# Peptides against a protein of PDB entry 5VZU: the designs that were tried, part 65

Target 1, 271 residues: chain A of PDB entry 5VZU
Amino acid sequence: GRTLEDIFHEHMQELILMKFIYTSQYDNCLTYRRIYLPPSRPDDLIKPGLFKGTYGSHGLEIVMLSFHGRRARGTKITGDPNIPAGQQTVEIDLRHRIQLPDLENQRNFNELSRIVLEVRERVRQEQQEGGHEAGEGRGRQGPRESQPSPAQPRAEAPSKGPDGTPGEDGGEPGDAVAAAEQPAQCGQGQPFVLPVGVSSRNEDYPRTCRMCFYGTGLIAGHGFTSPERTPGVFILFDEDRFGFVWLELKSFSLYSRVQATFRNADAPSPQ

## One batch from the design tools (peptide; made by RFdiffusion4, then SolubleMPNN)

Design b2_p14_4_s3 (from b2_p14_4, 5 letters changed)
Fold by OpenDDE base, seed 2:
Structure b2_p14_4_s3 (fold): chain B 271 residues (1-271), chain A 14 residues (1-14)
Amino acid sequence: as target 1 above (271 residues)
Amino acid sequence: SVLDEMTRDYRYVP
């Protein structure tokens, strides 16, 4: 029978051939677009910029990380056979923090899956409610001529009655000291491990993370067929490293900042 | 499905 190694080699040969075909077909029509580094803002989670990552079977990719209020975006600078350059490979919702459990429970893929799917459902509900508020707010500007509703008379409904029994029982108010959820100290890293059965190309990923957020990744068939968003977890390790867990794919991508300085890479000031 | 195809592509990375 074919070994897993034989199947891997055949698949890698197919991907190389596809990359060659795409490159060769576009050689006559290659549009070069200048990329600009996004301006940094004080409220940005980390400095925006170029990150190099491992993207599944396709190897190394370059992604631009940018911040857009309470959203972060990873934009592909390098295309692959499935997703062309300029597409948003990841969209991160900075409103929806993921709380990772202890290291023992972090190894359980089903626990991570539960947490992510619960957040996905909340995001879906908020989108439905926000769609209703935006819809209802436009409909009510009909000039309701306030017809003066006539003053219906105050009927004096009557007075009864008395009885008084006094039962004392002085049950002590058990001070349920609401354990003040100590604000998770925004600065302390937590221990991090990938769940069992999540594939990583590199075992040398950071074992401590700062923050995690709900996000979605873009997936597609070859030639960008049937593009869809799949749920995942954005993991901030430090100022120069982040990861993305592709939940349904059971894969992890690690991204590291490109330390190269580019001359004239700043976006032109909006005139 | 696209997920099945992508999952195949990810499964065969050693």
Scores: peptide ipSAE 0.032, ipTM 0.717, DockQ to the pose 0.492
Fold by OpenDDE base, seed 3:
Structure b2_p14_4_s3 (fold): chain B 271 residues (1-271), chain A 14 residues (1-14)
Amino acid sequence: as target 1 above (271 residues)
Amino acid sequence: SVLDEMTRDYRYVP
């Protein structure tokens, strides 16, 4: 029987071959597209821009992080054998914060899985409810046949009706207990560790995180076959580093800001 | 299977 080592060796050979085939396809026609950096907004979770990510066997990839209201997006700048350049490798829902447990319980993959799947179910429910409201609103535009009902000249009757006294119904303003948004304790990062059984290329990841959000990652077979979205966790470490836990794949990708300055990389101002 | 994980996401280095 093939050993696990034989399977891994064959797989690494296949990946090298796929990388060679993919790079060799460029010999006849290269299309260059200019990439613009997203403009920074005050409400952006961190500065948008280019990040270098480690994707297991594919090695180093470049992703553009951008913000779109309460959503963040990682767009592939580099393609791989599975996911072409220009695809949205990660989508983050900034409405759905993930609360990590204490450091002891963070080692439990089943606990992280439970938390993520509960948030996934909430997101699914919100999408279904929003779909029903949009459906009912379209049903009422039945074509009102404008029957031309004739202009009967109904008369001006002047009725004077009287001085109804202002009842002082002092409706107590129900204290909408504004759920005090506990001030995001901005400063101290939570201790962070990967769950047992989550693969990382190295143990050199930040051991503290600022916040986490629900997200989805794009996965596909070679040649972008059967593309699907898989649930995961976006981990914000700092201004220059984030991670993504691929829950179903039990893998972790670390992304670090590209520190290179790009001249003339800003989007042209809309004229 | 490990093979199915490998075929869907070669991002997995086991």
Scores: peptide ipSAE 0.044, ipTM 0.707, DockQ to the pose 0.275; fails the geometry check
Fold by OpenDDE base, seed 1:
Structure b2_p14_4_s3 (fold): chain B 271 residues (1-271), chain A 14 residues (1-14)
Amino acid sequence: as target 1 above (271 residues)
Amino acid sequence: SVLDEMTRDYRYVP
């Protein structure tokens, strides 16, 4: 039988061949689209912009990171044989923080899988509940008849009263030992390690992360066939680096900020 | 598995 390794090797060869064919076709009608950098907002998790991602065998891809309220999006600037340029390769839900376990338990893929799948179910429930409220409100515009009824004025009255008394009862202060909520040290990154069995093209990923969020990644067949969203974890390392754990694919993509400065790359002000 | 067939045709990040 074909091993998983054989399947991956064949797939990698096909991807390289497709890339070679595409780049060797001189008669390609190339459509160019101008890209603008998204404006930065004060509430953005990090500065938006261009990031270079590593997708295992696919090599280097360029992704635009942008923020949209409580969501972040990674939009493909470079296409690949599976997913064309302009697609949202990752969508991050900034409402749904992933709490990583301790470093020992982070190596357990099943523990990460449990945590992510629990958050996925919460996101699905919230989407179902929000869909029901929008449906019921439109029904009852019954024609309210215009009955004209009249003006009357009435006035006054003032009354005052009174006094009731100050009962003292001196209930004893029970020593509620305030469990000192360890102040979430907003500044110190937590130790980070990939789970066992999660592949990374590069072992040189940051070993500390600031925070993690639930997200979904886009996967598709060659030619963008049967596109699906798979659950994952967005890992914020620092201002210039983030990762995405593709849970079902058991893979990790590292994204690093493109440090190149672009002239006239800012979006024109909305007139 | 369906995942194994999917990994063959889908954006496999090795």
Scores: peptide ipSAE 0.052, ipTM 0.725, DockQ to the pose 0.266
Fold by OpenDDE base, seed 5:
Structure b2_p14_4_s3 (fold): chain B 271 residues (1-271), chain A 14 residues (1-14)
Amino acid sequence: as target 1 above (271 residues)
Amino acid sequence: SVLDEMTRDYRYVP
């Protein structure tokens, strides 16, 4: 009988063949554009640049990591059968840190799912509130036609004064114990393990992480059909490695910096 | 086919 390994091997051969057919079919129509590395900013979480990722059956993919204020983006440099090159494979909200539990509770997928879904709900609420403020502010500039209505001098009416006493009601200031955000221990990586049932192609992932953030990943069918955003966790391991947990897919992608130096890859200074 | 389940890219749960 075909082993699961035989089926995986046949599938990888088909994906390689598809990739070969696509590359060979378009060989005469290949348009090359220069890709510039994003400029590094002092406030960037890590140096922006090219990362090599392993996605399940698709093998090695290249993603450009860039920072945009309180957001990070992973842009596909390599396309696959589902998601073409130039798409934002991951969008990271650097405002929404994910606190991983202890190592024992990190093995519980339902606990990670709870934490991520609670953050997703907060992000949705913030988007709704920000959408209402943007909506109400635009409505009121109707052009006040300055009709010059005339000057009539209406009169004086008078005085009355009475005396009401100052009640001293000394309302005690309720100590709103500001939950001291425990200072993010910026220095020491926490122990890291994937939840049970999250697939990683390589068991060789970093067993310590610096910090995690809420993010969304792009998913789609073949030919970029029905593209949608799925919730996930961006995991910063170090300056050269990050991961993404695709929550709904129960999958993990590891990304490692491309160490190759590219001559003239810097973005032209904005003129 | 198992191929259709596997080519149902894990990045598209329909």
Scores: peptide ipSAE 0.040, ipTM 0.687, DockQ to the pose 0.148

Design b2_p14_4_s4 (from b2_p14_4, 5 letters changed)
Fold by OpenDDE base, seed 5:
Structure b2_p14_4_s4 (fold): chain B 271 residues (1-271), chain A 14 residues (1-14)
Amino acid sequence: as target 1 above (271 residues)
Amino acid sequence: SVLDEMRRDLVYKP
């Protein structure tokens, strides 16, 4: 009977064939577009630029990391059979830090899943609330018909009524203990391990990470069919390495900075 | 499903 391994080998051959077809089609009509490196900003989490990533069977891919205020983006420079070049393979919400548990509990996929899904629900709530504020603000410009309401008169008078005593009720200000957001200790890495059942390309990933953020990855069928966003975790290891845990796929992608220097790769200054 | 396809694509180690 076909083993799972046989099915995966057949599928791998199909993916290789698809890659070959795509590359061979490009040989007949190569359009070269210059890629500019994003300008670095002081507030960028790490230096933006090109990273080489591993996508399981897709092999080596190039992604451009860029920062957009409280969001980071990984844009595909290389396409694959599912996701074409120029798509945002990952979108990172830098407002939503993921706190990894201790090293023992990091091995528990269900614990990571719980943490990520709780953050996903907060992001959905914030989007709904922000959508309501944007909706209500547009409704109130009804045309004020300037009906000339007439000059009705000055009625007068009256009187004094008295005394009511000042009740002193000293309501104690309940100390809302503002949960001190522990300042993100930006300096000390924590031990890192992939959850059991999360597939990596290899076991050669950093065993210490600086911080993690909620994000979404783009997934699609072959030919970019039915594209959707799936929840995940952006793992910052260091200045030159990050990872993405594809939660629903139970997969990990490691990205390492392309150390090659490119001449004239800087974006032209916006005129 | 697209998820099952992408699981095959991403998780398969040769």
Scores: peptide ipSAE 0.179, ipTM 0.832, DockQ to the pose 0.595
Fold by OpenDDE base, seed 3:
Structure b2_p14_4_s4 (fold): chain B 271 residues (1-271), chain A 14 residues (1-14)
Amino acid sequence: as target 1 above (271 residues)
Amino acid sequence: SVLDEMRRDLVYKP
Protein backbone atom coordinates (compact mmCIF):
# COMPACT_ATOMS: atom_id res chain seq x y z
CA GLY B 1 0.00 0.00 0.00
CA ARG B 2 1.14 3.60 -0.42
CA THR B 3 2.89 4.86 2.71
CA LEU B 4 2.22 8.31 4.18
CA GLU B 5 5.68 9.17 2.87
CA ASP B 6 4.74 8.02 -0.67
CA ILE B 7 1.56 10.18 -0.56
CA PHE B 8 3.57 13.16 0.69
CA HIS B 9 6.21 12.71 -2.04
CA GLU B 10 3.54 12.38 -4.75
CA HIS B 11 1.80 15.54 -3.48
CA MET B 12 5.10 17.44 -3.38
CA GLN B 13 5.94 16.28 -6.93
CA GLU B 14 2.50 17.40 -8.15
CA LEU B 15 2.87 20.76 -6.37
CA ILE B 16 6.34 21.28 -7.92
CA LEU B 17 4.97 20.33 -11.36
CA MET B 18 2.04 22.76 -10.95
CA LYS B 19 4.43 25.55 -9.88
CA PHE B 20 6.57 24.76 -12.94
CA ILE B 21 3.51 24.90 -15.25
CA TYR B 22 2.48 28.28 -13.76
CA THR B 23 5.99 29.72 -14.13
CA SER B 24 6.23 28.39 -17.71
CA GLN B 25 3.01 30.28 -18.57
CA TYR B 26 5.03 33.51 -18.20
CA ASP B 27 6.58 32.74 -21.60
CA ASN B 28 3.06 33.18 -23.05
CA CYS B 29 1.02 36.38 -23.58
CA LEU B 30 0.41 37.84 -20.11
CA THR B 31 -2.28 40.42 -19.37
CA TYR B 32 -0.96 42.95 -16.88
CA ARG B 33 -3.52 44.76 -14.71
CA ARG B 34 -2.69 47.66 -12.45
CA ILE B 35 -3.60 47.05 -8.81
CA TYR B 36 -4.78 50.02 -6.78
CA LEU B 37 -4.65 50.18 -3.01
CA PRO B 38 -8.10 50.61 -1.45
CA PRO B 39 -8.69 54.03 0.15
CA SER B 40 -8.51 54.00 3.95
CA ARG B 41 -11.63 54.98 5.89
CA PRO B 42 -11.68 56.22 9.52
CA ASP B 43 -13.94 53.29 10.54
CA ASP B 44 -11.62 50.63 9.05
CA LEU B 45 -10.49 48.11 11.68
CA ILE B 46 -6.88 48.63 10.48
CA LYS B 47 -5.39 50.41 7.47
CA PRO B 48 -6.26 48.43 4.29
CA GLY B 49 -3.43 47.32 2.00
CA LEU B 50 -1.05 44.58 0.94
CA PHE B 51 -0.17 41.77 3.33
CA LYS B 52 2.34 38.98 2.97
CA GLY B 53 0.76 35.66 3.93
CA THR B 54 2.19 32.24 4.72
CA TYR B 55 0.32 29.34 3.05
CA GLY B 56 2.30 26.30 4.19
CA SER B 57 3.49 24.32 1.13
CA HIS B 58 2.58 27.17 -1.29
CA GLY B 59 5.03 29.46 0.49
CA LEU B 60 4.64 33.22 0.48
CA GLU B 61 1.63 34.96 -1.06
CA ILE B 62 0.40 38.55 -1.35
CA VAL B 63 -3.15 39.34 -0.19
CA MET B 64 -4.98 42.66 -0.42
CA LEU B 65 -7.00 43.42 2.72
CA SER B 66 -10.01 45.72 2.15
CA PHE B 67 -13.01 46.82 4.22
CA HIS B 68 -16.62 46.88 3.02
CA GLY B 69 -18.77 48.24 5.86
CA ARG B 70 -19.10 45.43 8.43
CA ARG B 71 -17.17 42.98 6.21
CA ALA B 72 -13.47 42.60 5.51
CA ARG B 73 -12.03 40.81 2.48
CA GLY B 74 -8.68 39.27 1.66
CA THR B 75 -8.12 39.06 -2.12
CA LYS B 76 -5.24 37.05 -3.59
CA ILE B 77 -2.82 39.24 -5.54
CA THR B 78 -0.59 36.24 -6.14
CA GLY B 79 -2.25 32.99 -7.13
CA ASP B 80 -1.16 29.47 -6.33
CA PRO B 81 -1.90 26.03 -7.89
CA ASN B 82 -5.13 25.79 -5.84
CA ILE B 83 -6.54 29.35 -5.71
CA PRO B 84 -5.87 31.74 -8.62
CA ALA B 85 -5.09 35.44 -8.29
CA GLY B 86 -8.14 37.71 -7.90
CA GLN B 87 -10.05 35.21 -5.72
CA GLN B 88 -11.29 36.12 -2.25
CA THR B 89 -9.13 33.94 -0.01
CA VAL B 90 -10.90 35.17 3.17
CA GLU B 91 -14.20 36.91 3.95
CA ILE B 92 -14.55 38.30 7.48
CA ASP B 93 -17.81 39.17 9.23
CA LEU B 94 -17.04 42.11 11.53
CA ARG B 95 -20.53 41.71 13.08
CA HIS B 96 -19.60 38.35 14.61
CA ARG B 97 -16.79 38.72 17.12
CA ILE B 98 -15.19 35.52 18.40
CA GLN B 99 -14.42 35.53 22.11
CA LEU B 100 -11.41 33.37 22.83
CA PRO B 101 -11.38 31.52 26.16
CA ASP B 102 -8.51 31.69 28.63
CA LEU B 103 -5.06 30.58 27.50
CA GLU B 104 -5.49 27.05 28.89
CA ASN B 105 -8.77 26.47 27.03
CA GLN B 106 -7.41 28.09 23.82
CA ARG B 107 -5.20 24.99 23.48
CA ASN B 108 -8.36 22.88 23.11
CA PHE B 109 -9.24 22.68 19.41
CA ASN B 110 -12.70 21.27 20.19
CA GLU B 111 -13.59 24.36 22.23
CA LEU B 112 -12.53 26.72 19.43
CA SER B 113 -14.46 24.52 16.97
CA ARG B 114 -17.59 24.72 19.17
CA ILE B 115 -17.38 28.54 19.43
CA VAL B 116 -16.89 28.95 15.65
CA LEU B 117 -19.70 26.53 14.74
CA GLU B 118 -22.12 28.32 17.13
CA VAL B 119 -21.34 31.62 15.37
CA ARG B 120 -21.66 29.92 11.94
CA GLU B 121 -25.16 28.76 12.93
CA ARG B 122 -26.17 32.31 14.01
CA VAL B 123 -24.93 33.71 10.67
CA ARG B 124 -26.96 31.03 8.85
CA GLN B 125 -30.13 31.88 10.83
CA GLU B 126 -29.75 35.63 10.17
CA GLN B 127 -29.37 34.90 6.43
CA GLN B 128 -32.54 32.74 6.43
CA GLU B 129 -34.61 35.36 8.30
CA GLY B 130 -33.42 38.14 5.96
CA GLY B 131 -34.30 35.91 2.98
CA HIS B 132 -37.90 35.46 4.21
CA GLU B 133 -38.52 39.21 4.60
CA ALA B 134 -37.22 39.79 1.06
CA GLY B 135 -39.48 36.98 -0.25
CA GLU B 136 -42.74 38.23 1.30
CA GLY B 137 -42.14 41.78 0.05
CA ARG B 138 -42.04 40.63 -3.62
CA GLY B 139 -45.33 38.68 -3.49
CA ARG B 140 -47.59 41.74 -3.04
CA GLN B 141 -46.73 43.43 -6.34
CA GLY B 142 -49.49 41.68 -8.20
CA PRO B 143 -50.25 43.97 -11.14
CA ARG B 144 -53.22 45.91 -9.81
CA GLU B 145 -54.67 46.87 -13.11
CA SER B 146 -55.80 50.20 -11.74
CA GLN B 147 -58.85 50.67 -13.89
CA PRO B 148 -59.02 54.47 -14.24
CA SER B 149 -62.27 55.09 -12.36
CA PRO B 150 -63.33 58.63 -13.31
CA ALA B 151 -62.40 61.30 -10.76
CA GLN B 152 -65.73 62.46 -9.35
CA PRO B 153 -65.18 65.95 -7.87
CA ARG B 154 -65.61 65.37 -4.12
CA ALA B 155 -67.03 68.47 -2.46
CA GLU B 156 -65.26 70.68 0.13
CA ALA B 157 -66.63 69.51 3.50
CA PRO B 158 -66.47 72.25 6.16
CA SER B 159 -63.90 73.44 8.73
CA LYS B 160 -64.90 72.01 12.16
CA GLY B 161 -63.58 73.93 15.14
CA PRO B 162 -60.65 74.24 17.48
CA ASP B 163 -61.30 72.72 20.95
CA GLY B 164 -57.79 72.43 22.31
CA THR B 165 -57.98 70.85 25.78
CA PRO B 166 -54.34 70.33 26.88
CA GLY B 167 -54.17 66.88 28.46
CA GLU B 168 -51.01 67.15 30.60
CA ASP B 169 -50.17 63.42 30.50
CA GLY B 170 -46.61 63.67 31.76
CA GLY B 171 -45.36 60.40 30.39
CA GLU B 172 -42.03 60.08 32.17
CA PRO B 173 -39.40 59.61 29.48
CA GLY B 174 -38.25 56.13 30.31
CA ASP B 175 -34.52 56.65 30.33
CA ALA B 176 -33.54 54.02 27.89
CA VAL B 177 -30.15 53.80 29.50
CA ALA B 178 -28.40 53.10 26.28
CA ALA B 179 -26.01 50.63 27.78
CA ALA B 180 -22.96 52.64 26.90
CA GLU B 181 -21.03 49.99 25.08
CA GLN B 182 -18.00 50.37 27.28
CA PRO B 183 -15.46 51.55 24.73
CA ALA B 184 -13.79 48.23 24.10
CA GLN B 185 -10.55 48.85 25.96
CA CYS B 186 -8.49 48.93 22.76
CA GLY B 187 -5.35 48.72 24.90
CA GLN B 188 -4.37 45.32 26.25
CA GLY B 189 -4.41 42.38 23.88
CA GLN B 190 -5.43 39.05 25.34
CA PRO B 191 -2.91 36.18 25.55
CA PHE B 192 -3.04 34.06 22.40
CA VAL B 193 -1.93 30.53 21.55
CA LEU B 194 -2.85 28.21 18.69
CA PRO B 195 -4.90 25.13 19.60
CA VAL B 196 -3.07 21.81 19.80
CA GLY B 197 -3.10 20.17 16.36
CA VAL B 198 -3.34 23.45 14.38
CA SER B 199 -0.40 23.53 11.98
CA SER B 200 1.65 26.70 11.70
CA ARG B 201 4.73 27.06 9.46
CA ASN B 202 6.55 28.86 12.24
CA GLU B 203 6.02 29.11 15.97
CA ASP B 204 6.89 32.80 15.49
CA TYR B 205 3.40 34.30 15.72
CA PRO B 206 2.21 37.04 18.12
CA ARG B 207 1.34 35.66 21.58
CA THR B 208 -1.27 38.40 22.15
CA CYS B 209 -4.28 39.37 20.02
CA ARG B 210 -6.59 42.41 20.06
CA MET B 211 -9.77 40.76 18.79
CA CYS B 212 -11.11 37.90 16.70
CA PHE B 213 -13.95 37.63 14.18
CA TYR B 214 -15.81 34.88 12.39
CA GLY B 215 -14.88 34.41 8.75
CA THR B 216 -14.80 32.03 5.83
CA GLY B 217 -11.81 30.97 3.73
CA LEU B 218 -11.72 29.65 0.18
CA ILE B 219 -10.13 26.25 -0.41
CA ALA B 220 -9.77 24.22 -3.60
CA GLY B 221 -7.87 21.35 -5.20
CA HIS B 222 -5.13 21.85 -7.79
CA GLY B 223 -6.39 23.80 -10.79
CA PHE B 224 -9.15 25.45 -8.68
CA THR B 225 -11.13 22.20 -8.54
CA SER B 226 -14.17 21.90 -6.23
CA PRO B 227 -13.83 25.36 -4.60
CA GLU B 228 -15.46 25.57 -1.16
CA ARG B 229 -15.78 28.15 1.64
CA THR B 230 -14.75 26.79 5.05
CA PRO B 231 -15.30 28.37 8.49
CA GLY B 232 -12.43 30.09 10.24
CA VAL B 233 -11.25 32.73 12.68
CA PHE B 234 -9.74 36.06 11.75
CA ILE B 235 -7.30 37.12 14.47
CA LEU B 236 -6.21 40.75 14.67
CA PHE B 237 -2.81 40.95 16.37
CA ASP B 238 -1.90 44.58 15.62
CA GLU B 239 -2.05 47.29 12.91
CA ASP B 240 0.36 45.32 10.69
CA ARG B 241 -0.43 41.67 11.51
CA PHE B 242 -3.44 39.39 11.36
CA GLY B 243 -3.96 35.64 11.23
CA PHE B 244 -6.54 33.23 9.90
CA VAL B 245 -7.30 29.86 11.50
CA TRP B 246 -8.64 27.47 8.88
CA LEU B 247 -10.82 25.36 11.17
CA GLU B 248 -11.44 22.34 8.90
CA LEU B 249 -7.84 22.30 7.64
CA LYS B 250 -6.48 22.72 11.20
CA SER B 251 -4.04 25.29 9.80
CA PHE B 252 -2.97 28.84 10.57
CA SER B 253 -1.89 31.53 8.13
CA LEU B 254 -0.02 34.61 9.38
CA TYR B 255 -0.27 37.84 7.38
CA SER B 256 2.16 40.74 7.79
CA ARG B 257 1.83 44.17 6.17
CA VAL B 258 4.04 44.87 3.18
CA GLN B 259 6.07 47.86 4.41
CA ALA B 260 7.08 48.93 0.89
CA THR B 261 5.71 52.31 -0.23
CA PHE B 262 4.23 52.19 -3.72
CA ARG B 263 4.24 55.37 -5.79
CA ASN B 264 0.99 56.09 -7.64
CA ALA B 265 -0.78 53.09 -6.04
CA ASP B 266 -3.80 55.13 -4.94
CA ALA B 267 -6.96 54.68 -6.98
CA PRO B 268 -7.50 57.61 -9.36
CA SER B 269 -10.15 59.93 -7.96
CA PRO B 270 -13.39 59.34 -9.86
CA GLN B 271 -13.51 62.31 -12.20
CA SER A 1 -10.28 7.34 6.99
CA VAL A 2 -7.02 8.97 8.17
CA LEU A 3 -5.89 8.62 4.53
CA ASP A 4 -8.98 10.47 3.25
CA GLU A 5 -8.42 13.20 5.85
CA MET A 6 -4.77 13.44 4.80
CA ARG A 7 -5.82 13.42 1.13
CA ARG A 8 -8.18 16.34 1.82
CA ASP A 9 -5.47 18.14 3.81
CA LEU A 10 -3.00 17.53 0.95
CA VAL A 11 -5.36 18.20 -1.98
CA TYR A 12 -7.45 21.09 -0.64
CA LYS A 13 -5.44 24.21 0.15
CA PRO A 14 -6.33 27.85 0.74
Scores: peptide ipSAE 0.215, ipTM 0.747, DockQ to the pose 0.151
Fold by OpenDDE base, seed 4:
Structure b2_p14_4_s4 (fold): chain B 271 residues (1-271), chain A 14 residues (1-14)
Amino acid sequence: as target 1 above (271 residues)
Amino acid sequence: SVLDEMRRDLVYKP
């Protein structure tokens, strides 16, 4: 029977062959599209822009990070055999922060999986509730038939009565010291480690992260077959680095800012 | 395992 090594070699040969076919076929017909950098907003989690992502066997890919209210989006600028250019490789919900446990419990994949799946269920519930409110709000524009105001009468119901007993009971207000949730100091990174059994192409990833958010990653078969969104974790390391943990794939992608300055790459001002 | 990763990567990739 084929060994797992044989299957790996066959798959790597297929990926190399696909890359060769794509590069050779496109040599005759290159379509160029101008890419504009997203405008930066004050409320953006980090400066939007181009990032270099590592996708295991696919190598280096370019992703555009952009912010859309309380959502962030990674859009493929370079495509691969599975996910073409222009697709949203990651979609991040900045409403749903992931709280990583201590460094010891971060090594437990099942703990991370539990946390992410609980947030996924909350996101699903919020989407169902918001879908119902949007549906019910359109139905009630039935014609306001002006049914006439019947003048129903003034009935005078009566005046009684006085008595005033003053019972003093001075129950001491127990000072419920509202434990002021110390605003999580937005500046101190927490220790970070990948869970055991999450693969990374490189072990050289940042060992401290600022914050994490729930997100979904796009996965597909070759030729963009059966595309689906899988749950994951967006990890902000710093202004120039973020990661994505693909929960179901048990993989990690590291993204680093493209440090190249582009002249005239800003989006034209909305006229 | 690396093998389970490879099997997942054979069917669906990001």
Scores: peptide ipSAE 0.209, ipTM 0.738, DockQ to the pose 0.143
Fold by OpenDDE base, seed 2:
Structure b2_p14_4_s4 (fold): chain B 271 residues (1-271), chain A 14 residues (1-14)
Amino acid sequence: as target 1 above (271 residues)
Amino acid sequence: SVLDEMRRDLVYKP
């Protein structure tokens, strides 16, 4: 029977062959597309730009992070055998913050999975409701011919019935100590650890995060076969570092800002 | 299983 080692070797041979085919195809027909850095906006969560990421089996990748109102996007600048350049590797919903538990519960993958799946269900419900409001708003402009439906009058009045009994019982008002919602300290870092069983290429990831958000990541087979979006967590560590937890893959990708300055990389002004 | 994790990593990647 095929061993795990045989399957791993066959796959590594396929990956090497795919990389060789791609590199040799590039030598024969390179389509160069100019990339522009997205303009920075005051409301951007961090400065947009190029980040270097580590994807477990593919090595080093370059992703463009950009902001689009209440969404952020990671776009592949480097393609791989699974996902070509220009695809949106991650989509982040900045409306749906993920609240991480304490460090003890952060080690539990099932707890993180529960939290993410609850947010995914809320996002699905909001999309269905917003689809209904957009559908209903177009249908009602039929001309309301105001047919003057007549004023039918009728009156009737009466009856009385009485009964009275008074039972007293004076249950004491238990002081519901309003748990003061501690204002979510906008800016204090939370201690961070990966769940047990989530793979990271580097154990040297930031142990403190600023904010987490719900997102989806794109996954595919070789040659961009059967592409699908899977649920995950975008983790903002600082101005220059973010991560993505691929929930279904049980993997973590760390992204670090490319510190290189590019001349003439600004987007042309919208005419 | 480690096989199912490997199979997922083999078939579908980010």
Scores: peptide ipSAE 0.176, ipTM 0.737, DockQ to the pose 0.170

Design b2_p14_5_s1 (from b2_p14_5, 5 letters changed)
Fold by OpenDDE base, seed 4:
Structure b2_p14_5_s1 (fold): chain B 271 residues (1-271), chain A 14 residues (1-14)
Amino acid sequence: as target 1 above (271 residues)
Amino acid sequence: MDEVLAEMRKLFNE
């Protein structure tokens, strides 16, 4: 019988061959565009930049992480046979934090699935509500025909009356002690483990995470057929490492910052 | 959907 190693080797060879065929077929037709690193902003969750991803058998991929207000995006710099370069491989909603349970419950894939699907439904509801407010505002500029309503003058005057009294009643303002929302401690990392049945290329992932957020990942068939967004979890480990749990795929991708310095990689200032 | 998920599961798990 084929060993698992034989299957992995054959599949890796197939992916390499596909990549080679694609690159060789386009060798004379490659349009090169300059990639600029996104500028860092103070409110960015981590420094934006290039990250090296591991996608199981896809091998090494380069993703650019960028921040767009309360959204983060992972853009493919390297394409694969399924998803071309320039696609958003992951989209993270930084408004929707995922709270991981204890380590025992983190091992339960169904618990993670429940949490993610509940957040997905909230995101869907918020998108529907925000879509309605934008629609109603445009309708009512009907042209007010300026009919010239006429001038009539009426006059009358008068009267007086006076009284009086000053009643003082000094009701004490009850100090509603606004419960100071404890600043969400940008806290000690929480223990992290992948759920049972989530595939990881390497068991060498950080066992402590800072924050988790709801996100979506892009999946497609070969040649970018039937592209769809699947729910997942963005896991921030540290300044240089993040992960993505692909919920429907039951897989985990680890991303590590590319430490290489690029000359002239800064975006031109918008003049 | 199911075919893409099956293919992608193969690619992530192999």
Scores: peptide ipSAE 0.041, ipTM 0.735, DockQ to the pose 0.643; fails the geometry check
Fold by OpenDDE base, seed 5:
Structure b2_p14_5_s1 (fold): chain B 271 residues (1-271), chain A 14 residues (1-14)
Amino acid sequence: as target 1 above (271 residues)
Amino acid sequence: MDEVLAEMRKLFNE
């Protein structure tokens, strides 16, 4: 029978062959696009820029990390047979921090899965609620075509009065104590371990993380077929390293800052 | 979903 190694080897060969076919088909018409590094903002979680990631059998990939208010984005600079260059491989919701449990419970994949799925449902609810408020505001400007409906008549009917009493019940508006956004304490890094059954190609990942956030990763079949966003965890290790746990894939990708200095990579100032 | 997930699981576990 085919060994698991034979299947992996054949699939790796297929990916290399696909990559070769794609590159060779494009060898006659390579469109080069200049990549600009995103400008750093004071409120950015870390310096934006290029990161090298290790994605399973695809090997070394380049992702650009950028910040967009309360969202971070990883954009593929290198494409693969599944996801082309320029696609957003990860989207991070910086509003939704993931609190990792203790180191013992971090080994439990089901616990991490529970935490992530609870955050996903909150994000979904917030999107539905915000969609309703935006929908109701646009509906009322229907043009009042004042069609002059005609004058029809009289009916009189009458009188009755009475008194009902002024019950004062002055229900105090309970101060909705806005849960103070605890300032992101640059807290001491917490011990970090991957859950059991999460694959990492490299066991040499940081064993301490600064913070984690809810995010989604893009997955697709070969040729970018059926692209879908799956839930995951963005893990900030330090200024130069982050990870992403792909929950449904049970995989971990480590990203490390590209230390190369690029001349003229700064975005042109918006004139 | 399931087929794409199955393919991607292969890719990430290899």
Scores: peptide ipSAE 0.050, ipTM 0.748, DockQ to the pose 0.687
Fold by OpenDDE base, seed 2:
Structure b2_p14_5_s1 (fold): chain B 271 residues (1-271), chain A 14 residues (1-14)
Amino acid sequence: as target 1 above (271 residues)
Amino acid sequence: MDEVLAEMRKLFNE
């Protein structure tokens, strides 16, 4: 019987051959673009930069993580036979935090699926509502020709008098202690486990996470056919590690910061 | 959709 090793070797040979065919066919059209590291901002969830991931049978993926206000993006630096370089492999909505249940319920894929799909529906509703407000706001700026209404004279309405009754009643302002929403302790890692039936290529994933967010991942057939966005969960483990759960694929990708210092990789200052 | 998901599931599970 074919060993798992034989299957991996054949598949690696096919991927290398495909990559060779693609590089050879496009060799005349290969535009080398300098990769600039995104500038870090104080409000960034973590330092932006290059991360290495394990993506399916394709092995090593390099993704650039960048922050765009309340959105984060993973951009493929390495292409694969399905998704070319420069595509946004993940898009994260930092407005939509995913609250993971307890460790027992985290093992239930259906529970994670429920939570993610409920967030997906909220995101869809907010997009529909925001589309309506942007549509209605443009329609009503018809040029109101400000016809100069003639200056009708200010009739002097008379100064009615001073009556001064001093009633003291010092009703104590009930101190409505606004329950200070305890700033969600951003520092305590929650215990983390993948749901049963979610495939991970690396069993050595972090068993604690800082926070999770709703996101979408890009999938496509070979040659970037039928590209679509699927729902998922971005999991921040620490400053140097994040994951993505591909809900529909039942798979997990772990991304680790590339620790290499790149000289001259800083974006040119906007002139 | 289903074909792309099937291919991607294959690629993730292999």
Scores: peptide ipSAE 0.039, ipTM 0.736, DockQ to the pose 0.637
Fold by OpenDDE base, seed 1:
Structure b2_p14_5_s1 (fold): chain B 271 residues (1-271), chain A 14 residues (1-14)
Amino acid sequence: as target 1 above (271 residues)
Amino acid sequence: MDEVLAEMRKLFNE
């Protein structure tokens, strides 16, 4: 039988060949679309914008990170032979934080897989429960017979007056027990390591992360065949770097902010 | 491929 390594090697060879054929042999009609940078909001996890990513053998990819309330989205700016430009390569649920174990247990892929799949099941349950409440409310529009209710009149509501009694009640100054502000542990990154058997194109990834969230990544066959969303982990390293662990692919993609300044990249104000 | 990657690297590393 083909090994996972054989399948991966064949897929990489085919991908490189397809990219070569597409760029060197076919006269392609290119469609250009203007890209607008998403506006930043105060509640955004980091500044939205363009990030350069590495998808294994796919090479350099550009993803636009944007925030949509409690969701973050990575949209492909560059396509590949599997996934065209404009597709959402990653969708992050900012409601579902992933708690990484200690550094020793982070090396265990099965432990990370367990944690992610438990969060996936919670997300699925919440979606099913929210779907049932929306369904039952529509049924009972029985035919309300149109009885013509008569035109009852104008009654003038009267003017009543002024009374001003100044109740004195001298409530004691209850001791404001200063709730000790638990120091917002917001700033210290936790130690981070990839699990054993997760492939990274570069071993040069940050060894500390700020936060992790549940997310899904888009995968497809060549020509965008059989597109599906697979579970993964979004890893925020800093303001300019995030990662995504593709759980089923056992792969890691690192994304770094594009430092280039774009003139006239702001979306036109909605008129 | 290398030229497209080189152009993209130029666009995003400058």
Scores: peptide ipSAE 0.020, ipTM 0.455, DockQ to the pose 0.030

